# Ledger of designs, part 12: peptides against a protein of PDB entry 1IK9

Target 1, 211 residues: chain A of PDB entry 1IK9
Amino acid sequence: MERKISRIHLVSEPSITHFLQVSWEKTLESGFVITLTDGHSAWTGTVSESEISQEADDMAMEKGKYVGELRKALLSGAGPADVYTFNFSKESCYFFFEKNLKDVSFRLGSFNLEKVENPAEVIRELICYCLDTIAENQAKNEHLQKENERLLRDWNDVQGRFEKCVSAKEALETDLYKRFILVLNEKKTKIRSLHNKLLNAAQEREKDIKQ
Target 2, 207 residues: chain A of PDB entry 1IK9 as posed
Amino acid sequence: MERKISRIHLVSEPSITHFLQVSWEKTLESGFVITLTDGHSAWTGTVSESEISQEADDMAMEKGKYVGELRKALLSADVYTFNFSKESAYFFFEKNLKDVSFRLGSFNLEKVENPAEVIRELIAYALDTIAENQAKNEHLQKENERLLRDWNDVQGRFEKAVSAKEALETDLYKRFILVLNEKKTKIRSLHNKLLNAAQEREKDIKQ
Target 3, 195 residues: chain B of PDB entry 1IK9 as posed
Amino acid sequence: MERKISRIHLVSEPSITHFLQVSWEKTLESGFVITLTDGHSAWTGTVSESEISQEADDMAMEKGKYVGELRKALLSVYTFNFSKESAYFFFEKNLKDVSFRLGSFNLEKVENPAEVIRELIAYALDTIAENQAKNEHLQKENERLLRDWNDVQGRFEKAVSAKEALETDLYKRFILVLNEKKTKIRSLHNKLLNA

## One batch from the design tools (peptide; made by RFdiffusion4, then SolubleMPNN)

Design b1_p8_7_s4 (from b1_p8_7, 5 letters changed)
Fold by OpenDDE base, seed 4:
Structure b1_p8_7_s4 (fold): chain B 211 residues (1-211), chain C 211 residues (1-211), chain A 8 residues (1-8)
Amino acid sequence: as target 1 above (211 residues)
Amino acid sequence: as target 1 above (211 residues)
Amino acid sequence: SHLIPVPK
C-alpha cells in the first residue's frame, strides 16, 4: 500500500494546519482511502474506482487526466500557488476541493467522510508512518552518501592512472625518438665515412693511372 | 533549534505507541524541552543544564558520559534491545526512564512534565516537523542521486579516456618501431652497398698493381 | 642497448 501525507488548510479554518493522508494499493485510479485530521479529530472515507470514474464523467474530463489532477490535489496539497483549495464540513462530513484557475474555480472532487471513533490511533499511525519514512530516507541518504564517496575515490584513482598514462606515453615517445636519433646518427656517420673512403680510393686510382 | 522525535512504549501502556520529542538549542547538555504524546494528550517539560548536572552528580556519573546516555535514551528510544524503558504517570506527570543492563536496571533520569492545554497544536506541530524532515530528506536524496549519476558518468568518461590512452600508447610504440626499422634498414642497406663498392675498388687497384 | 635483432 502506498501512502502520502500532505498539509492542507481548510477554507473554514485557515489558521489550523490539517493533514490529508491518502492511501492506495497500486494506482490512485483503482481507488483510495482518504483521511483528514486536525491533530485531535480524524475523518476517513474510501473512494472507489467507480466514484473516481463518475466524478471524471460528471466533470466531462478524461479519466486519466482527472486522476492526474486528483494526484496533484490530494498528494501535494495546495501547491506553491494555492491552486487547490480544500473545504470540509465537520457537521456533514462532506469534503470537497476546488481547482483555482486564473478565471475560474471549479470543484475537482467531493467525498463523504466519516468521523473516526478513535482519532488517537489514526494520529499515532500517521506519526509512525512519518517516522518510518524519515528512517528509510535517512538510510537511503547514508547509502547514497557512501556510494558517492566511493565513486569519488574511484574517479580520482582512474584520473590519476590516466594522467600517469599520458605522461608515460609522452616520456616513451621522447625516449624512443632519442634512442632512434642516436642510432640513426651513428649510421649516418658510418655512411659519410664510407663515402669519403670511396672518394679517396677513386682519387688514388686516378693518380696511379696518371706515371 | 535541533529536534528529534522517537517512538517509545511506556511500561504502563505497552500497546500504545507514544512519541517522545526532544528539542534543544546547541547541545543536549545545555538543556532541552521534552514532549510526550499519545496522539491525543501531550505533556511537556523543560530540563535545564543544572538539572542535567544534578542528575549526573546524583548518579555519580561524569556529566559528559551521562549526557551521552541521555542522548541514547531520549533521541533513539528503546533501541533494538529494550536497553531503555520509559515510565510515565499521567496523574503525577512524572516521567522517568531506566537503563536496563544484564544484571542491573537503574533510573537514568526523571523529569516532571506538565499537561498541555491544547495537545492538538503540539501534535500538529510534531506532524509538521515530520513532514518537513521528510521533504528535506527527499530533496537531499534527489540531490545525492543526481550527484551519484554525475560521478558515474564522469568515471565512465575518464575510464574510457584511460583505455584509449593505453591503446594509443601501445599503437604509438608499435608505429614508432615500424618506422624506425624501415629507416634503419635503409641506412643498413646503404652501408652494405658502400662497403661492397669499397671492396670492389680495392680489388681493382690490386689488379692494376699486378698488371 | 636492446638493438632489435634485424632478421638475417
Scores: peptide ipSAE 0.000, ipTM 0.853, DockQ to the pose 0.003
Fold by OpenDDE base, seed 3:
Structure b1_p8_7_s4 (fold): chain B 211 residues (1-211), chain C 211 residues (1-211), chain A 8 residues (1-8)
Amino acid sequence: as target 1 above (211 residues)
Amino acid sequence: as target 1 above (211 residues)
Amino acid sequence: SHLIPVPK
């Protein structure tokens, strides 16, 4: 089961933060349980897939688009201030919410809730879920932080090996050229020496012919 | 102000999860506010730096060590099961906790609490703090995840450049050797040609003398 | 120092 808790303000009680819990299996479209609390009382209601489909049809909205709007209203918390307005009557246990656009507001959904007999248990479970979520997120943060530190070390190690490889390539090129010049100069010296010997031999032969 | 919320079980009510909030300025040693709730009622008490010092002295414990034990008991949540036992009398509003070692249990601290008149407000504030902490931790998780993905890309890019540098170094060495062999072979051929010309010139001169 | 012996 997936769960999301958000803070909301009711039009009837704008000074009192309320908490809206939504819980669902697999997808919000398959239905969900909604729980409302003020920290003293709690109210719950089940919304079926058929009710979600009916509300989408009543709105003349495609079901996937309607569920997308439900997700924004009920799970995203207070989006930008005043985009969603929440209403609840404690007398009728009727919950409804409106989407506020610049020039138009419309009811996005409505649900009948029931007053919970033991609100303290619902509140404790809600706090427990928050604490579990904090612990899980903290453990994930610590893991990601350690992984970041590892990746940064691994990057620095590869970067240092790369720089050494570049320097070693330049040094290799320089050394190979130096060695090649040495050997070439030896061969050039030998060629010059052999040419001088040929010139001397030719000059000696020309002297022997001129007696 | 720093704050930590933990779940505890009272010896008197082991089936009911209670929540212990501790809030402090700068350091726990400077004093703290303790709040206990069962999701219906709440109790609060202020513990001063002088009371912490007195409790440390009464325990014959160095203050820093005592504060270290307070931090484990009151902030770490339920450590390993049964290391800390929490007791609260709703009648006397007396809260105390014990450290359980293998062969000995001892009272680590005790505080007088006062019943909160508006527990719903304290509970709402506690839930708000949990939701804020969840949001902050989620934002940090998303940031760290994006940074991990960046560091991984940067590592792959440097690794790919390093591998190209290694291959380019080997290719350079091979190419330089091939070019050097070509030029050396040309010089060797020229040396051999000049030697043959010298031998022929010597043989011709020896024929001219025998003639 | 391994000057690969260029074949004689």
Scores: peptide ipSAE 0.000, ipTM 0.853, DockQ to the pose 0.003; fails the geometry check
Fold by OpenDDE base, seed 1:
Structure b1_p8_7_s4 (fold): chain B 211 residues (1-211), chain C 211 residues (1-211), chain A 8 residues (1-8)
Amino acid sequence: as target 1 above (211 residues)
Amino acid sequence: as target 1 above (211 residues)
Amino acid sequence: SHLIPVPK
């Protein structure tokens, strides 16, 4: 089961932070459990897939789009721009929320909740879930940090090997050219010496022909 | 201010998860605020640096060691081995905790708490802190994940450059040797040709002298 | 082909 807890402010109690827990299986579209608390009282309701479908139809909204709006409202809270407004009557246990657009506000959904007999248990379980989520996220952070440090070491090692390979390539090229020049100069010297011997032999023969 | 929330079980209420919030400035040794809640009621107490020092002295424990035990008890909860036991009387508002060793249990600390008049506010603030901590840890996780993906790309890029450098070094060596052999063979051919010309010139001169 | 010109 997936769960999300969000802070909301009710229009009736704008100074009191409320907590909206939504829990669902696989997709929000398949239905969800909603739990509202003010830190003293709690209220719970179950919303079925059929109710979600009916609300989408009543709004003349495509179901996937409607579920997308439900996800934004119920799982993100009001958002930074107060795009969603939450209303709850403790007397009627009627919860509803609205989407505020530039020129139009409309009711996005409404649910009948039931007052929980033991709100302390719901609040404790909600706090437990928050603490478990903190612990899981901390363990993930520590893992990612260790992996980051590993990847940085591995990067530095390959970078150092690459720099050594570049330097070794340049050194090899320089050494091979130096050796090549030496051997070429020896061969050039032998060629020059042999040409001089040929010139001398030709000059001696030309002297012998001229007695 | 630093804050830690932990789950604890009271000896008096072993089936009811309690939450122990500890808040402090810089170090736990400088004093802390302790808040206990069962999700319905809340109790708060302030522990001064002088009280921490006095408790360490009363225990005949070095203050840094005592603070180290306080940190384990109050910030980690019972731990996986029930090394710490928590006790609270709702009637006296007296909170105390014990360290359980193999052969000895001893009281590690004791605090007088005060019942909070508005426990719902304390519970809401505690849940808010948990949600803020979740959001911060999630943002850190997303950052670390993006950085890990970056480092992995950077590693792959350097690795690919390194492999290309290795291959380029081997190709360079092979090409330089091939070119060197070609030029050497040309020079060897010129040397052989010049030697043959010298031998022919010497043989012709020896014929001219025998005539 | 940067064959360094071998000096003549």
Scores: peptide ipSAE 0.000, ipTM 0.853, DockQ to the pose 0.004
Fold by OpenDDE base, seed 5:
Structure b1_p8_7_s4 (fold): chain B 211 residues (1-211), chain C 211 residues (1-211), chain A 8 residues (1-8)
Amino acid sequence: as target 1 above (211 residues)
Amino acid sequence: as target 1 above (211 residues)
Amino acid sequence: SHLIPVPK
């Protein structure tokens, strides 16, 4: 079961924060339970898949698009100021909400709720869910923080090994060239010495022929 | 202001989850506000630094150690089963809690609370604080998740550069040695050729002298 | 450092 709690303001009671809980299985499209509370009273209603389908048809809206709008209205809480307006009559237990566009407001959905006999139990369960969600999110934060610290260490270790590899490559190239130049210069010196010996031998032979 | 909400069970009402809020500035030692609710009624009390000091003295406990025990009792909620027992009389508004050790229970603290006239406001504010804490923790989770994904990419990039550097170092060494061997072999061949020319010239000169 | 020209 998925659940979302949000703060809403009712048009009839704009100074009193109300809490809207929506609970559903798998997808919001399969139906949901709506719960409204003011911290003293609570009201609940079940919305079936058939009611969602009927509301989509009544709006002449494709069901997936309608469910997408329901999700924005009911699960985002009061989104950006004034996009969704919530209305509730405590007398009739009729809950409805409107989407406000610049020049047009339209009813997006409406539900009959029932007053809960034991609102304290609903409120306690709602607070319990909030506290559980806080604990889960804190545990996730601590896990992610430890993972970040690990990844940062691992990055620094590889970075340091990479820098050492770059420096070692440059040093290796320089050392190999130095050693090679020394050996080449030795061989070049030996070649020059042998050429000079050949020149001298040729000059001596030319002297021996001239006698 | 720091705040902690926890679930507790009262000895008098073990089937009803109560919520204990503790609110303080900077340190719990400087005093705190305690709020208790059952989701219908609420009770509040202010505990001063002087009361905390007096309770520590009455217990013959060092103040910092006493505050450490208060923190465990009041901010951890019901810790591991049965370490702290909470008692509240709705009639006298007297709240007290005990630390249960294996063979000894002792009163750790006691407070007079006052019944709140508008419990719905306290409950709404408590739910608001929970929802704000959820939103903050979710935003932190999303931030840490994005940072983890970044650090993982950065690690993979450096790792891939490091592996390329290792392979390039090995390839460079191999290529340099191959090139050096070729040039050295050329110079060795030239040295051998020059030595053979010197030997032939010496043999020809020895023939010319015998002639 | 004069790169020794490897032939052509």
Scores: peptide ipSAE 0.000, ipTM 0.853, DockQ to the pose 0.004; fails the geometry check

## One batch from the design tools (peptide; made by RFdiffusion4, then SolubleMPNN)

Design b1_p9_1_s1 (from b1_p9_1, 6 letters changed)
Fold by OpenDDE base, seed 4:
Structure b1_p9_1_s1 (fold): chain B 211 residues (1-211), chain C 211 residues (1-211), chain A 9 residues (1-9)
Amino acid sequence: as target 1 above (211 residues)
Amino acid sequence: as target 1 above (211 residues)
Amino acid sequence: SERFKLIYS
């Protein structure tokens, strides 16, 4: 079971933060349990796949699009731009939410809730879930931080090896060329010396023939 | 202000998870606010630095050690080995906790709490803090995940460059030696040819003198 | 490479 808790503000009680818990199996489309609390009272309702389908049909909205809007409304709260407005009547236990667009607002969905007899248990469970989620996220954070530090070390190590390889390549090329030039010049000098000896020998032979 | 929320079990109500919120400025040693809730009622107390010092003195414990134990008790709950036991009287509003060692249990500290008139507000604030902490931790986790993915790419990129550099160095060395040997052998062949010409010229000159 | 041509020049 997946769970999400969000903060919402009810139009009727805008000064009091309410908490909207949604729990579902695999997909929100298959239905969900909604729980509303103000930290004192709690209200719960089960929303079936059939009700979701009916709400989509009543709105003349494609089911996947409707579920997508439902997910944004119920799992993100009002959203960063107050795109969703929440209404709840404690008397009728009727919960409904509206999507606010620039030029039009419309009711996105409505659900009947039931007042929970033991709201403290629901609230405790909600807090427990929050604390478990914090602990899990902290453990993941610490793990990712250690991995980050490892990856950074590994990067620095290979970078340092790469720089050494570049420098060693340049040094090798330079050294090999220097050595090559030395030996080549030695051989060139020897060739020049031998040519001069041949020229001298030829000149001496021409002198010996001329008596 | 720093805050920590932990789950605790009261000896008097072991089946009901309670939540212990501790809030402090910079260090727990400077004092803290303790809030206990069962999800219905809440109790709060302020613990001063002087009370912490007095409790340390009464226990004949060094203050830093006492604060260290206090931190473990109040910020971690019972701990993984039920090292700390919590007691609370709703009638007296007296909260105390014990450290359980293998051979001895002792009272680590005791505080008077006051029943909160509006527990729902305290509970809402606690849930808000949990949700904010979840959001912050999630954002940090997403950031660290993206950084890890970046660092892994950067590592792969530099590793691939390093391997190419190694191969290029070996290829360079091999190519330079091959070219060097070719030129050197050409010059050696020229030197040998010139020596043979000198020997032949000397032999011809010796024949011409004998002739 | 141009550097090698310079050695043959």
Scores: peptide ipSAE 0.007, ipTM 0.853, DockQ to the pose 0.003
Fold by OpenDDE base, seed 1:
Structure b1_p9_1_s1 (fold): chain B 211 residues (1-211), chain C 211 residues (1-211), chain A 9 residues (1-9)
Amino acid sequence: as target 1 above (211 residues)
Amino acid sequence: as target 1 above (211 residues)
Amino acid sequence: SERFKLIYS
């Protein structure tokens, strides 16, 4: 089961933060349980897949698009630009929300809720879920931090080896060239010496022919 | 201000989860605000540095060690082995907690609380803090995940460059030796040719002297 | 490389 808790403000009670919990299986489209609380009272309703389909039809909206808007409204609250407005009557237990566009606001959805007899239990469970989520996220965060530190060490180690390899390649090339030049110059000197010996021998023979 | 919320169970109400919020400035030793809630009622008390010092003295415990135990009790709840036991009288508003050792349990601390007139506000603020903490931890988690992915790419890039550098060093050495051998062999062949020419010239001169 | 040409030159 997936769960999301968001803060909302009711149009009728704009000074108090309410909490909207939505819980669902796999997809919001398959239905969900909606719970509203003010920290003292709680109200719950179950919304079926058929009700979601009916609300999409009543809106003349494609179901996937409607579920997309429903997800934005119910899982993210009003949004950063008050894109969604929430209304609830404690007397009728009727919850509805509107999408605000530039020139038009329209009712996106409406649900009947039931007042919970033991709101403290719902509130405790909600707080427990928040604390569990915090603990899980902290554990993931600590794990990712340790992994970042590992990856950074591993990167530095490979980088240092790479730099040493570059330097070793340049040093190798330089050393091989130095050795090559030494041996080549020795052979060039020996060739020059042998050419001079041949020239001297030819000059002596030309003198011996001239008595 | 630092804040920690933990789940506790009261000895008098073991079936219901309570929430213990502790808030402090910089260090728990400087004093803290303690808030207890059951999701319907709330109780708050302020504990001063002087009260912490007095409780440490009454326990005949070194203050730093006492604060260390206080931190474990109040910020972590009972712990995984029920190391701490919590008691609260709603009638007297007296809160106390015990440390359980193998052979002895002792009162670690005691505080007078006051019943909050508007518990819903305290509960809403507590839930808000949980939701804010979740959002902050999620944002950190997403950041760390992106950084891990970056570091992994960077590591793979350097590793691939390092492997190419190793291969290029070996290829360079092999190529330089091949070229060196070719040139050296050419010079050795030229030296052998010049030696043969010198031997022939010497043999011709020895014939001319015998003639 | 150009360095090899310089040895032959």
Scores: peptide ipSAE 0.007, ipTM 0.854, DockQ to the pose 0.003
Fold by OpenDDE base, seed 5:
Formats: structure tokens, sequence, C-alpha cells
Structure b1_p9_1_s1 (fold): chain B 211 residues (1-211), chain C 211 residues (1-211), chain A 9 residues (1-9)
């Protein structure tokens, strides 16, 4: 079961933060359980897949689009732009929410909730879930931090090896050229010496023919 | 102000999870506010630095060691090994906790709490803090995940450049040696040719002298 | 490289 808790403000009680818990199996489309609390009282309702389908049909909205709007309204809390307005009557236990657009507001959904007999148990379980989620997220943060530190070390090691490889390539090229020039100059000097010996031998032979 | 919420079980109500909130400024040693709730009622007490010092003295314990034990008891929840036992009387509002060791249990601290008149407000604020902490931890997780993905890309890029540099160094060495051998062999061939010309010229001169 | 051309000149 997946769960999301959001804070909302009711139109009827704008000074009192309420908490909206939604719980579902795999997908919100398959139905969900909604719980509302003010930290003293709690109200719960179950919304079936058939009710979600019926509400989508009544709105003349494609089911996937409707579920997408439900997800934004019920799982994201009131986004920074009061896009969703929440209403609840404690007397009728009727919950409804509206999407506010610039030129139009429309009812996105409505549910009958039931007052929970033991709200303290629901509130305790909600706090437990929050604390478990904090612990899980902290453990994940510590893991990711250690992995970042590892990756940074590994990057620095490879970078240092790469820089050494570049420098070693340049040094190798320079050394090989120096050695090559030295040997080449030795062979050029030997060729010049042999040419001079041939010229001298030819000049001596021309002197011996001229007696 | 720093805050920690932990779940505890009271000896008097072992089936009901209670929540222990501790709030402090900079260090627990400077004093703290403790709040206990069962999800319906709440109780709060303030513990001063002087009370912490007095309790450490009464225990004949060094203050830093005592504060270290307070931190383990009050901020870590009941660790997996029931090392701390929590007691609370709703009638007297007296809270105390014991450290359980193999051979001895001792009272680590005790506080008088006051019943909160509006527990719903305290519970709402506690849930708000949990939700804020979840949001902050999620944002940190997303940041660390993106940084991990960046560092992994950067590592792969440098690794690929390093491997190319290694291969290019080996190829350069091989190419330079091949070119060097080719030029060296050309110069060796020229030296041999010039030596043969000198030998032939010497043999011709020896024939001309015998004639 | 250009350096090799200069040796054959």
Amino acid sequence: as target 1 above (211 residues)
Amino acid sequence: as target 1 above (211 residues)
Amino acid sequence: SERFKLIYS
C-alpha cells in the first residue's frame, strides 16, 4: 500500500491546518482510502475504482486525466497557488474539493467520510508513518552522500591518472625525437665522412694518372 | 531551535505508542522542552540547564556524560534493546525514565510535565514538523541523486579519455619506432653503398699501380 | 609532424 499525507486548509476552518492522508494499492485509479484529521478528530472514507470511474464519466473527463487531477489535488497538498480548495462539513461528514482556475472553479471530487471512533489511534499511526518515512529518507540520504564521496574520489583518481598519461605522452614524444635526431646526426656525419674519403681518393687517382 | 521526535512505550500503557518530542537551543545541555503525546492528550515540561546540572550532580555523574545519556534516552527513542524504560503518571504528570543494564536499572532522569489545554494544536504542529522534515529530506535526496548521476557521467567521460590517452601513447610509441627504423635503415644502406664504392676505388687503384 | 619534414630537407 502506498500512502501520502498532505496538509490542507478547509474553507470552513482556514486557521486550522488539517491533514489529508490518502492510501492506495499500486495506482490511485484502483481506489483509495482517504483520512482527514485536525489533530483531535479523524474522518475516513473509502473510494472505489467504480466511484472514480463514475466521477470521471459525470465530469465528461477521460479517466486517466481525472485520476491525474485527483493525484495533484489529494497527494500534492495545496500547491503554492491555492489551485485546490478543500471543503468539509463536520455535521454531514461531506468532503469536496474544487479546482480554481482564473475564470472558473469546478468541483473535482466529493466524498462521504465517516467519523473515526478512536481518532488517537489514527493520529498515532499517521505520526508513526511520518517518523518511519523520515528514518528511511535519512538512511537513503546517508547512502547517497557516501556514494557521492566515493564517486568524487574515483573521479579524482582517474583525472590524476589521465593528466599523468597526457604528460607522459608528451614526454615520450619529446624523448623519442631527441634520441632519433641524435642517431640520425651520427649517421649523417658518417655519410659525409665517407663522401669526403671518396672525393679524396678520386683526386689522388687523377694525380697518379697525370707523370 | 533543534527538535527530535521519537516513539516510546510507557510501562503503564505498553500497547499505546507515545511520542516524545524534545526541543533545544544549540545543545541539549542548555536546557530543553519535552512534549509527550498519545495522539489525543499532550503534556509539556521545560527542563533548565540548572536542573540538568543538578541531576548530573545528584547522580554523581560528569555533566557531559549525563547529557550524553539524556541524548541517547530522549533523542534516539527506545533503541532495539529496551535500554531505556519510560514511565508516566497521567494523574501526577510525573515522567521518569530508567536505563536498564544487565545487572542494574537506574533512574536517569525525571520531569514534571503539565497537561496541555489544546493538545490538537501541539499534535498538528508535530505533524507539520514531520511533513516539513520529509519534504526537506526528499529535496536533499533528489539533489544528491542528481549529483551522483553527474559525478558518474563525469567519471565515465574522464575514464574514456584516459583509455584513449593510453591507447594513443602506445600507438605513438609504435609509430615513432617504425618511422625511426625506416629512416635508420635508409641511412645504413647509404653507408654500405659508400663503403662498397670506397673498396672498389681502392681495388682499381691497386690494378693501375700493378700495370 | 612538421619537425619530421625539416630533417629530410
Scores: peptide ipSAE 0.008, ipTM 0.853, DockQ to the pose 0.003
Fold by OpenDDE base, seed 2:
Structure b1_p9_1_s1 (fold): chain B 211 residues (1-211), chain C 211 residues (1-211), chain A 9 residues (1-9)
Amino acid sequence: as target 1 above (211 residues)
Amino acid sequence: as target 1 above (211 residues)
Amino acid sequence: SERFKLIYS
């Protein structure tokens, strides 16, 4: 089961933070359970897939688009843009929400809720879920932090090896050229010496012919 | 201000999850505010640095060690080891907790709490803090995940450059040796040719002398 | 290296 808790403000009680919990299986489209609380009272309702489909049809909206709007309204909380307004009557237990556009507002959805007999249990469970989510997120953060530290070490190690490889390549080239020049110079010296010996031998022959 | 919320179970109400909020400035040693709630009622008390010092002295415990035990008891929640037992009287508003060791339990601390007039406000604020903490932890997780993905790319890039450098070093050595062998062989051939010319010139002289 | 000696043998 997936769950999202968000803070909302009701038009009727704009000074009191309410909490909207939505719970669903796999997709919001298949239906959901909605729970509203003010920290003292709680109200719960179940919204079926058929109700979601009917609301989409009543709005002449494609179901996937409608579910996309529901997801924004119910799971994002009251973002600072006041794009969604929430209304709830404690007397009728009727919950409805509207999307506010620049020049038009329209009802996006409406649900009949039921007052929970033991709101403290719902509130405790909601707090438990928040604490569990905090613990899970902390464990994930610690894991990601350790992994980042590992990856940074691994990067530094490879970078250091790469720099050593670059330097070793340059040093190798330089050393090989120096050694090659030395050997080539020895061979050039030997060639020069042999040419001089040939010239001397030719000069000696010319002297022996001139007697 | 630092804050920690934990789940606890009271000896008097072991079936009802309670939430223990501790709020402090910088260090728990300087004092703290403790808030207990069952999701319906809330109780709050302030514990001063002097009370902490007095409790440490009454226990004949070094203050830093005592604060260390308070931190474990009050901030860790009821871990599965039941090392800490929590007691609260709703009638007297007296809260105390014990440390259970193998053969001995002892009272670690005790506080007088006051029943909050508007527990719903305290509960709402507590839920708000949980939701804020979730949002902060999620933002941190997203940041760490993006950094992890960056570091992994950077590692792969350097690793690929390193492998290319290794291969290029080996190829360089091989190419330089091949080129050098070619040039050396040319010089060796020239030396051999010059030696043969010297030998032939010496043989011609020996013929001319025998004539 | 041994490879260098082989070039001189």
Scores: peptide ipSAE 0.008, ipTM 0.853, DockQ to the pose 0.003

